# Designs tried in a protein design run: peptides against a protein of PDB entry 3B8E. Part 12

Target 1, 230 residues: chain A of PDB entry 3B8E
Amino acid sequence: PFLIFIIANIPLPLGTVTILCIDLGTDMVPAISLAYEQAESDIMKRQPRNPKTDKLVNEQLISMAYGQIGMIQALGGFFTYFVILAENGFLPIHLLGLRVNWDDRWINDVEDSYGQQWTYEQRKIVEFTCHTPFFVTIVVVQWADLVICKTRRNSVFQQGMKNKILIFGLFEETALAAFLSYCPGMGVALRMYPLKPTWWFCAFPYSLLIFVYDEVRKLIIRRRPGGWVE

## One batch from the design tools (peptide; made by RFdiffusion4, then SolubleMPNN)

Design b1_p9_3_s4 (from b1_p9_3, 8 letters changed)
Fold by OpenDDE base, seed 4:
Structure b1_p9_3_s4 (fold): chain B 230 residues (1-230), chain A 9 residues (1-9)
Amino acid sequence: as target 1 above (230 residues)
Amino acid sequence: RRKIKIPKP
């Protein structure tokens, strides 16, 4: 998210504190869960032919999975960010290069895509209104990503939610998201304004699309072993 | 004029 903020010069989509909460609170438990689940699944299916090579493959798979999850999460967050800003009159194309004027406290007449003028305070309210839904979107996408990553080839429905660490991680990240979204004072302390319940649902279509895409991918892999989709 | 529903603080 920060890279796109710099490159595109858009209003800040996610605060530094929320990034820290993601990195420390929502990413670690899932990563541990995935590491354990891969270890359990690999141990149950084949004795490692070569412990060094299989460890390297596992580390590469974990790193690749983590990188892919992170990108998908960022995309989900940005989707929600653009939806919120669009609902507030700022279309995605209008946000490009807007940061300079957006962050200038002396400019109180920044126009949206419809010619409405926004004061600095109003802009900051909208910006901080984006932070919490962005975070919640990441959590909701993480639900799907974790469930998807649990199985490399099998459908989620075939392997089930047997990993207790995964279930705990899902609970923890959801509880954290609820805490940060609804605890009094978070708007002042973390620049995370309270969420309307409707914003929780903004991520669901995206999460569902990812889920469907991965299930279709897995279905194709199962039907065509050795295909280019691997 | 699209009434922007600014969330009341």
Scores: peptide ipSAE 0.023, ipTM 0.594, DockQ to the pose 0.139
Fold by OpenDDE base, seed 1:
Structure b1_p9_3_s4 (fold): chain B 230 residues (1-230), chain A 9 residues (1-9)
Amino acid sequence: as target 1 above (230 residues)
Amino acid sequence: RRKIKIPKP
């Protein structure tokens, strides 16, 4: 997210505080849940894999898949950001290079794509209105990420939702997202303005895409053992 | 003066 902010010189899509809330809040319980699930899966079904060779290949593949999933997650966040700004009169093409004027407190006549002038305060409200939905978008796509991480090779439908810790993680991250989005004073404290319920749905296509992507990947692995995707 | 529809939060 920060790289695109620098390269495109767009208004800040995700605040530093929201990033901290993701890294310290929403990602911790999921990460712990995955650690427990990996331990549980390893106890039940490790055929004696040669632990050295299979770890390296599997780590590279997991890293590649995670990188691809991370790109989809980032795209989801940016999609939400662009939708919000477009609904507020700022089309994506107009945002390119706008950061300099956007962040200038003395410029109170920044025009949107429709020729409307925006004060600094109005721009910052819109910017901070983007931060919360971006954060929530990340949480929603993380649902898919957590669910797909339950299995390496089997479909999620084959493994089922037996991990109670993962379910707790999903609940916790969602509850935290709701708290940060709707608790009074979060706009002042965290620069996270209240989220319209509609913004929760902006992430759903991307969450579904992640899920489908991983299920297809796993299906390919099952059908073509030893392929480049495994 | 075009009324800037400030999106209500």
Scores: peptide ipSAE 0.021, ipTM 0.598, DockQ to the pose 0.169
Fold by OpenDDE base, seed 3:
Structure b1_p9_3_s4 (fold): chain B 230 residues (1-230), chain A 9 residues (1-9)
Amino acid sequence: as target 1 above (230 residues)
Amino acid sequence: RRKIKIPKP
């Protein structure tokens, strides 16, 4: 988010402190929960791998998959950001380079895509209104990410949801997200204004996309063992 | 002029 903010000179989509809350808050319990995931049922059916060569290849492929998933997650966040700003009169194209005037407190007549003038205060309200849904969007796509991380090869439907700690992790990250989104004072502390409940659903297509993407990937791996997709 | 309803906090 911060890199795109710098490169595209758009209004800040997510605050630095909020990013820290994601990295240190919402992701910790889920990550720990994966340590308690049951081994895949087919692990004993795999031939012994060369620990020097096959481990490195697998790590690269896993890293690539996580990189792709991370891109989809970022796209989900930015999609939510652009939707909110568009609903508030700022079309995506109009946001490019707008940061300079957006962040200038002395300019109180910044025009939106429809010619409506926005005061500095109004602009900051809408900016901080974007932070919370962006954050929540990340949590929602993290649900899919966490679920798909349960297995390397088996479908989630084959593995099942037996890991109670993982389920607790999903609950915890969601509860933390709700707390950070709706607790009084978060607007001042984290620049996160409360969001309408409808914004929780904005990420669902991306969460589903991540899930489907990984299930298809795993299906391909199952059908073509030793393929480049592993 | 569409009054953009700023989401009330």
Scores: peptide ipSAE 0.025, ipTM 0.627, DockQ to the pose 0.119
Fold by OpenDDE base, seed 5:
Structure b1_p9_3_s4 (fold): chain B 230 residues (1-230), chain A 9 residues (1-9)
Amino acid sequence: as target 1 above (230 residues)
Amino acid sequence: RRKIKIPKP
C-alpha cells in the first residue's frame, strides 16, 4: 500500500497506525492458531523426500504462493479504496498525482472528476473513511488466507475445521475489526471513521478468489506429484 | 462557485 502511495502519488489508502493494528492486533491470534493444526492425514503416504533438494524447493514454492496471495490481498484493499473514492466523485485516473494538492491544507478547492470542489477537511474525512474499509477488507481476505494455511496438500474440506483455536482467531480478528471500526473515539485515536455495513462485503470476491486459487493449486499438487508446484 | 459536496457520513 505504501509503495503505490509513493509511486502513483494517490491519497493515502491505509494509515500507518492502521497497518500496526493489522500486524499486532488482527494477525497474532490467527498465526498462533496454526501451531495447533492437526497433521495432514496423507503425511505417511508420501514418498521420502531428499532432505537437501526437496526442502529448498518446497520453501521457494511456499514463499511464491504466499507472495501471490499477498498480491491478491492488496488488490482487494485497493479495490475497496477505489470504489469508495469513486462513489465520492474521485475516479481512479483522477487520483494519480492528486496527493500533492490533496494533502495541502491551504487548498480548499480541489476538484473531483465531476468538477465539485472539496475543502481540506472534507478530503480528510473521505480519506479516513477509506482507511477503515481498507482495514476491514484485509481482515476479510485474511479469513481465506488463514483457512488455506491449515493444509499444504489436502483440501480444507478433507482436513475439516477441527482447530477450535483457529475458529476463535477468526472471531477475534473480526470482533477487533468491528471494535476499531465502530467504537466511539476511534476517529480521533486511530483516524478510522465508521464504515457503512455494505463495505464489509467488498472483499468477499477476493476472499473467495484466494480460497479457489489455493484449492486449485492443491488439487494440481495432488494430481501431479513431483511437479513444480509441490 | 461550484457546489461543495458535503460527504455524507
Scores: peptide ipSAE 0.021, ipTM 0.603, DockQ to the pose 0.134

Design b1_p9_4_s1 (from b1_p9_4, 6 letters changed)
Fold by OpenDDE base, seed 3:
Structure b1_p9_4_s1 (fold): chain B 230 residues (1-230), chain A 9 residues (1-9)
Amino acid sequence: as target 1 above (230 residues)
Amino acid sequence: VRRPPLPLL
């Protein structure tokens, strides 16, 4: 988020404090829950790994998969951000380079893509209105990420949802997201204004995409053992 | 082109 804010000079999509709430708040219980996941049903059918060669390959492949998933997650967040700004008169092309004038409190006539003038206060309201749905979008795509992390090779449908701690983690991160989004004073403290319930659904296509992507990846691994996708 | 409504509080 912050890198694209600097490079594209767009209005700030997500606050730094909000990012810390994701990294320290929403991800903690989910990450711990993965330690309690049941072994895959095929673990005893895997060949013995060479600890010197096969570990490095697996770590690299896992890091690539998480890197690709992280890109889809970021894309989901930015999609939500661009949709909200477009629905408020700022088309994506118009946001490029706009930050300088956007953040200037003395400019009260910043035009949107439709020639409507926006005061500094109005611009900050819409900016902080974007922070909350961006945050919630991350949580919604993290549902898919957490669910796919249950297994390396088996489908989630083969493994099932037996890990109660993981289910609790999904509930906890969602409850924390709702708390941070709707608690009084969060607009001042975190620059997170309350979001309409409809914005929770904006991330669902990306969450589904992450899930389908990983299920297809796992299907390829199952059909072609020892392939570059493993 | 309908102006988008003000940010929905």
Scores: peptide ipSAE 0.031, ipTM 0.681, DockQ to the pose 0.175
Fold by OpenDDE base, seed 4:
Structure b1_p9_4_s1 (fold): chain B 230 residues (1-230), chain A 9 residues (1-9)
Amino acid sequence: as target 1 above (230 residues)
Amino acid sequence: VRRPPLPLL
């Protein structure tokens, strides 16, 4: 998020507080869930693996998969950001380079893509309105992550959601997202304005994309053991 | 073009 904010000079898509809530709140439960699954999988996979080669391969491949999933998550957040701004009159092309004028308190006549002028206060309301849906988008795509993580090789349909830690993680992330989005005072305390329930659905295509990506990856691994996608 | 309503509740 922050790199694209610097490179494209767009209005800030994700606030520092929302980043901290992701890193400390939402990312920690998946990480714990993965650590437990890794331990369970290592207990079950007591076949005589070469512990040096098979660990290094598995760690590199897990790291690549998580890096790719993290990119899809970021794309989901940016999609939600661009949709919200487009629905408020700012098309994606118009946002390029707009940051300088957007963040200037003395410029109260910043035009949108339709020639409508926006005051500094109105722009900041829209900006902070993007932070909550971006966060919620990350939570909704992390639902897909939590679901896909519980299966290293098997389809989600084969292993099922029987892991209580996964269900708890999904509940915790959703409860945190609802709390931060709808609790009174979050707009003042966290610059997270309340979100219409309809915006939760904006992330669903990306959650589905992550799910499909992982199911395809697992399908390739099952059909081509020793392939580069393992 | 009228401003679309903010995605605020």
Scores: peptide ipSAE 0.024, ipTM 0.659, DockQ to the pose 0.110
Fold by OpenDDE base, seed 5:
Order: C-alpha cells, then structure tokens, then sequence
Structure b1_p9_4_s1 (fold): chain B 230 residues (1-230), chain A 9 residues (1-9)
C-alpha cells in the first residue's frame, strides 16, 4: 500500500494502525494454526528428494507462489479502495496526484470527478471509510490464503477441514474484523469507521481467484511430477 | 449519478 501511495500520490489507502491490526490481530491465530495441520496423505508415496538441490528449488517456488498470492491480495484491497472512492465521486484517474491537496487541511474546496467540492473533514471521513473495507478485504483474502496453505500438493478437498484450530482461527479473525469495524468508538480510537455490510463482498472474487489459482497449481504439480513447479 | 456521501451512521 505505501509504495503506491508514494508513487501515485493517491489518498492513503490503508493506515498504519490498520496494518498493525492485521499483523498482530487477524494473522497470529491463523498462522499458529498451521503448525497443527495434518501431514498430506501422499507423503509416504513421494520419492526421496535430493536434500541439497530440491530444498533450494522448493523454497524458491514457495516464495514465488506466496509473492504472487500477496500481489493478488494487494490488488483485492486496492480494488475495494477504488470502488469506494468512485462511489463517492472520485474516479481512479482523478486520484493520481490528488494527495497533496487531499491532505491539506486549509483546502476545503477539493473537487471530485463530477465537480463537487469536498471539505477537509469530508475527505478524511471518506479516506478512513476506505481503510476499514481495505482491512476487511485483506481478512477475506486471508481466508483463502490460510486454506490453501493446508497443503503443498494435495487439493484442500483431499485434505479436508479437520484442523479445529484453523477453523477457530478463521472465526476469530472474522470476529475481530467485525469488532474493529463496528464497535462504538473505533472511529476515534483507531480511525476505523463502520462499513456497509455490502463492502465485505468486494473481496470475494479475489478470495475465490486465490483459491482457484492454488488448486490449479497443485493440480499441475500432481499431473506433472518432477516438473519445475514442485 | 452523484451518489450522496455515505450516510454517516
């Protein structure tokens, strides 16, 4: 988020406090839950790997896959951000370079894409109204990320959802996201304004895309054993 | 269509 904020000079898409809530709040229990995942059913059917060559290749492939998934997650967050701003009169092209005037508290006549003037207070309300749905979008795409991390080669449908700690983590992160979004006073304490329930659905296509992407990747690995994707 | 600003709940 910060790199695009600096390069494009757009209004801040995600606050530091919301990032801390992700890293320390929503991701901790899910990450710990992966330590309790059952071994894949085919682990004993795999040929012995060369511990010198195959470990390095595997770490690179895992790192590339997580990097690609992280890019899809970021795209989901930015999509939600641009949709909210567009619904409030700010088209994506109009946001380029707008940060300087957006963050100036003395400018109370910043025009939107339709020539409507926005006060500093109105702009900050819509900005912080973008932070909460961006945060929720990350949580919804993290559901897919956590579920795909259950397996390296097998489909999630082959592994199943037997890890009760992982299921608890998915409910905990969702409950925490709802609490931070809707609890009275969070707008003052965390600058997290309440979101319309409809904004939760903006992430669903990206969550599904992550899931389908990884299941297709795993299917290719299963069909082409010893290929560059293992 | 200028949608009105999100009603402040």
Amino acid sequence: as target 1 above (230 residues)
Amino acid sequence: VRRPPLPLL
Scores: peptide ipSAE 0.027, ipTM 0.666, DockQ to the pose 0.173
Fold by OpenDDE base, seed 2:
Structure b1_p9_4_s1 (fold): chain B 230 residues (1-230), chain A 9 residues (1-9)
Amino acid sequence: as target 1 above (230 residues)
Amino acid sequence: VRRPPLPLL
């Protein structure tokens, strides 16, 4: 998120406090929940792997898969950001280089893609209106990430939802997202303005994409044991 | 003529 903000000079898509709430609030309980995930049903039936060669390959491929999933998560957040700004008159192409004028409090006539003039206060309301649904988008795509991370090779349908701690993590991050989005004073404290319930659905295509991507990945691993996808 | 901004979502 922050790299694209610098490179493209777009309005700030996600506040620093909101980033901290993701990294520390929504990710901690899920990460702990994965430590208590049950072993895959087929792992215990395999011969012991060579601990020097097979760990390094597995760590690289896991890291690559997590990196790819993280890119899809970031794309989901940016999609929500661009949708909100487009619905408020700022098309994605018009946002490129706009940050300098956007952040200037003395410029009260910044034009949108339709030639409408926006005051500094109006622009900041729209900017802060993007922070909350970006955060919520990350939580919704994290639902898919948590569910898929239960297994390395088996489908989630084969492993099932046996980890009660993971289920608790999903409820906790969702409750935190609702609290930060709708609690009075969060707009002042965190620059997180309340969002309409409809904005929660903007993440669903990306959550589904993550799920399908990982299930296809796992299917390929099951059909081609020892391939580049393990 | 300042056009009013679109309604905030």
Scores: peptide ipSAE 0.030, ipTM 0.670, DockQ to the pose 0.150

Design b1_p9_4_s2 (from b1_p9_4, 7 letters changed)
Fold by OpenDDE base, seed 4:
Structure b1_p9_4_s2 (fold): chain B 230 residues (1-230), chain A 9 residues (1-9)
Amino acid sequence: as target 1 above (230 residues)
Amino acid sequence: LLKPPKIEL
């Protein structure tokens, strides 16, 4: 999020608090899931033919898979951001380079893609309204990750504790998203305005995309054992 | 292009 904000000079898509909630709330569940998957892979000690290379390969593959999933998650958040701004008159092309004028308090005549002028206050309302659905999008996308983790055939029998942790994490993330979205005063305290229930559905195409991505990845791995996508 | 309705978010 922050890198694209710097590179594209777009209005801030995600607030610092929402970033912190993702880093501390949502990213911990995948990290714990990874730590348990590594521990479970260490319990499935078939003597790796080469323990150093096979661990390094598995750690690299896990890191790449999670890095790729994290990129798709970020893309999901950005899609929701662009949809919200487009529905408020700011097409994606118009947002490029707009940050300088967007963040200027003295410019009250920033035009949208339709020639409508926006005051600084109106722009900040729209910006802060993007923060909540971006966060919710990440949570809904993480539901897909958790479903994918459950559908991993090789770990279904050992997943007992991992599944409990994943289910608990899913519940915590969802509860946190609901709390931040609907608790009174969150707009003032965290600059997270309440979200209409319809915006929860904006993430579903991306959850489906992640599901399809993982199924395609699994299909490639099954068809090409030893390929780069393992 | 019709102005999209200001979605009261």
Scores: peptide ipSAE 0.041, ipTM 0.709, DockQ to the pose 0.110
Fold by OpenDDE base, seed 5:
Structure b1_p9_4_s2 (fold): chain B 230 residues (1-230), chain A 9 residues (1-9)
Amino acid sequence: as target 1 above (230 residues)
Amino acid sequence: LLKPPKIEL
């Protein structure tokens, strides 16, 4: 998020508080799910021909897959940000370089892509209205990631415990997203303004993309048994 | 004027 904010000089797409809520609130359950997946992989693997090399390769593959999923998640958040700003008169091209005037409290006549003037307060309301849907978008794409993690596992006994952790994670993330979005005072305390229910659906194409990506990956693995991707 | 998608609670 910060790299694009610095390079493109766009209005801030994600607040520091929102980042902390992602890192502390939403990423913990996926991290736990990963730790259990690694433990299962160690139980199911026949003694690897070279334990050190095969562990390193598997850790690198897991890291690359999650890195790629994380990039798709970030793209989903940015998509939601650009959609909200476009619906409020700010087309993506117009946002390039706009940060300097956007963040200036003394400029109350910043024009949008349609020649409408925006006061500092109006601009900040729109900006902070983007932060909450960005967070919600991350939660909705994480639902896809969690469901993907469920479909990798062969043991019925381990599926039961993992299903409880998965369900708990989905409820926790959703409850946190609803609390931060709609609890009175969150706009003042966290600068997270309540969003229209329609904004929850902006993430759905990206959740579908994550599912398609993982199914294609699984298909490649199944067609090339013993390839680098297991 | 396009209004932000803020729900007025």
Scores: peptide ipSAE 0.028, ipTM 0.578, DockQ to the pose 0.167
Fold by OpenDDE base, seed 1:
Structure b1_p9_4_s2 (fold): chain B 230 residues (1-230), chain A 9 residues (1-9)
Amino acid sequence: as target 1 above (230 residues)
Amino acid sequence: LLKPPKIEL
């Protein structure tokens, strides 16, 4: 996220507070779920095959899959950002290089893609209105990640404990997103303005994409056991 | 003529 902000000189897509909320709030539950899954895998897979090689392969493959999913998540966040700005008159091409004038509080006549002038205050409202939906987008795409994690293993009993952790994680992330989005004063305190309920749906295509991606991945693994995509 | 989108804040 931050690299695109520097390279493209676009208005800030994700605030520092939203980054902290992702890192501390949303990413912790997946990390815990993975740690439990690894620990549970180590207990049940004690068949005498070299557990180090199979674990290392699985860890590398999980890391690659999560890296790819993380890229799709970031793309989802940026998509939401570009949609919001486009709906407010700023087409993606017009955002390139705009940051310098956007962040200048003395420039009150920044034109959008339609020739409308935007005051500094109006621009900052739109910017901070993007931060909340970006965060919500990450939460909604993480729902897909949690659902994906549920479907990987055939053990109904192991899925039962994981399901409680996953459901709790889904609830926690959603509750955090709702709190940050709708609690009075969050706009002033955290630069997270309230979002319209419609913005929650902007992430759904990306959640579906993640789901389809993982199902295709699983299908490839099933058809080619021992392939590089495992 | 793309109508300017309404500022839907």
Scores: peptide ipSAE 0.030, ipTM 0.643, DockQ to the pose 0.102
Fold by OpenDDE base, seed 2:
Structure b1_p9_4_s2 (fold): chain B 230 residues (1-230), chain A 9 residues (1-9)
Amino acid sequence: as target 1 above (230 residues)
Amino acid sequence: LLKPPKIEL
């Protein structure tokens, strides 16, 4: 998020405090949940690996799980950001380089893609309204990530939802997202303005994409044992 | 061109 903000000079898609809430609040409990879920996964049902020949942690598994899925998660957040701004008159192309004028409190006539003039206050309202949906989007895509991480090779439908810690992580993350989104004062404290419930659905295509992507990956692994996807 | 309303949140 922050790299694209610097490179593209777009309005801030996610506040620094919101980033900290993701990294510390939404990632910790899921990480614990995943650590326990790995023990229940089909990985633990295999014979012990030869410590001389087999890497304990498969770099390819890490790259796909944390690299590619992480990119899809980030894309989901940016999609939500661009949708909100586009619905408010700022098309994605118009956002490029706009930050300089966007953040200037003395410029009250910033034009959108439709020639509407925006005051500083109006711009900051829409900006801070992007922060909360971006956060919620991350939570919603993390639901898919937590679910798919149950197994390395088996479908979610084969493994089921047996890990109570994963279920707890999903609940806690969702409760945190609701708390940060709707608790009074969060707009002042975290620059997270409250959302209409409809914005929670903006991430669903990406959660589905992650799920389908991983199911296809797992299907390939099952059909080609010992392949590069393992 | 349909102009979106200013601040639809």
Scores: peptide ipSAE 0.051, ipTM 0.729, DockQ to the pose 0.160

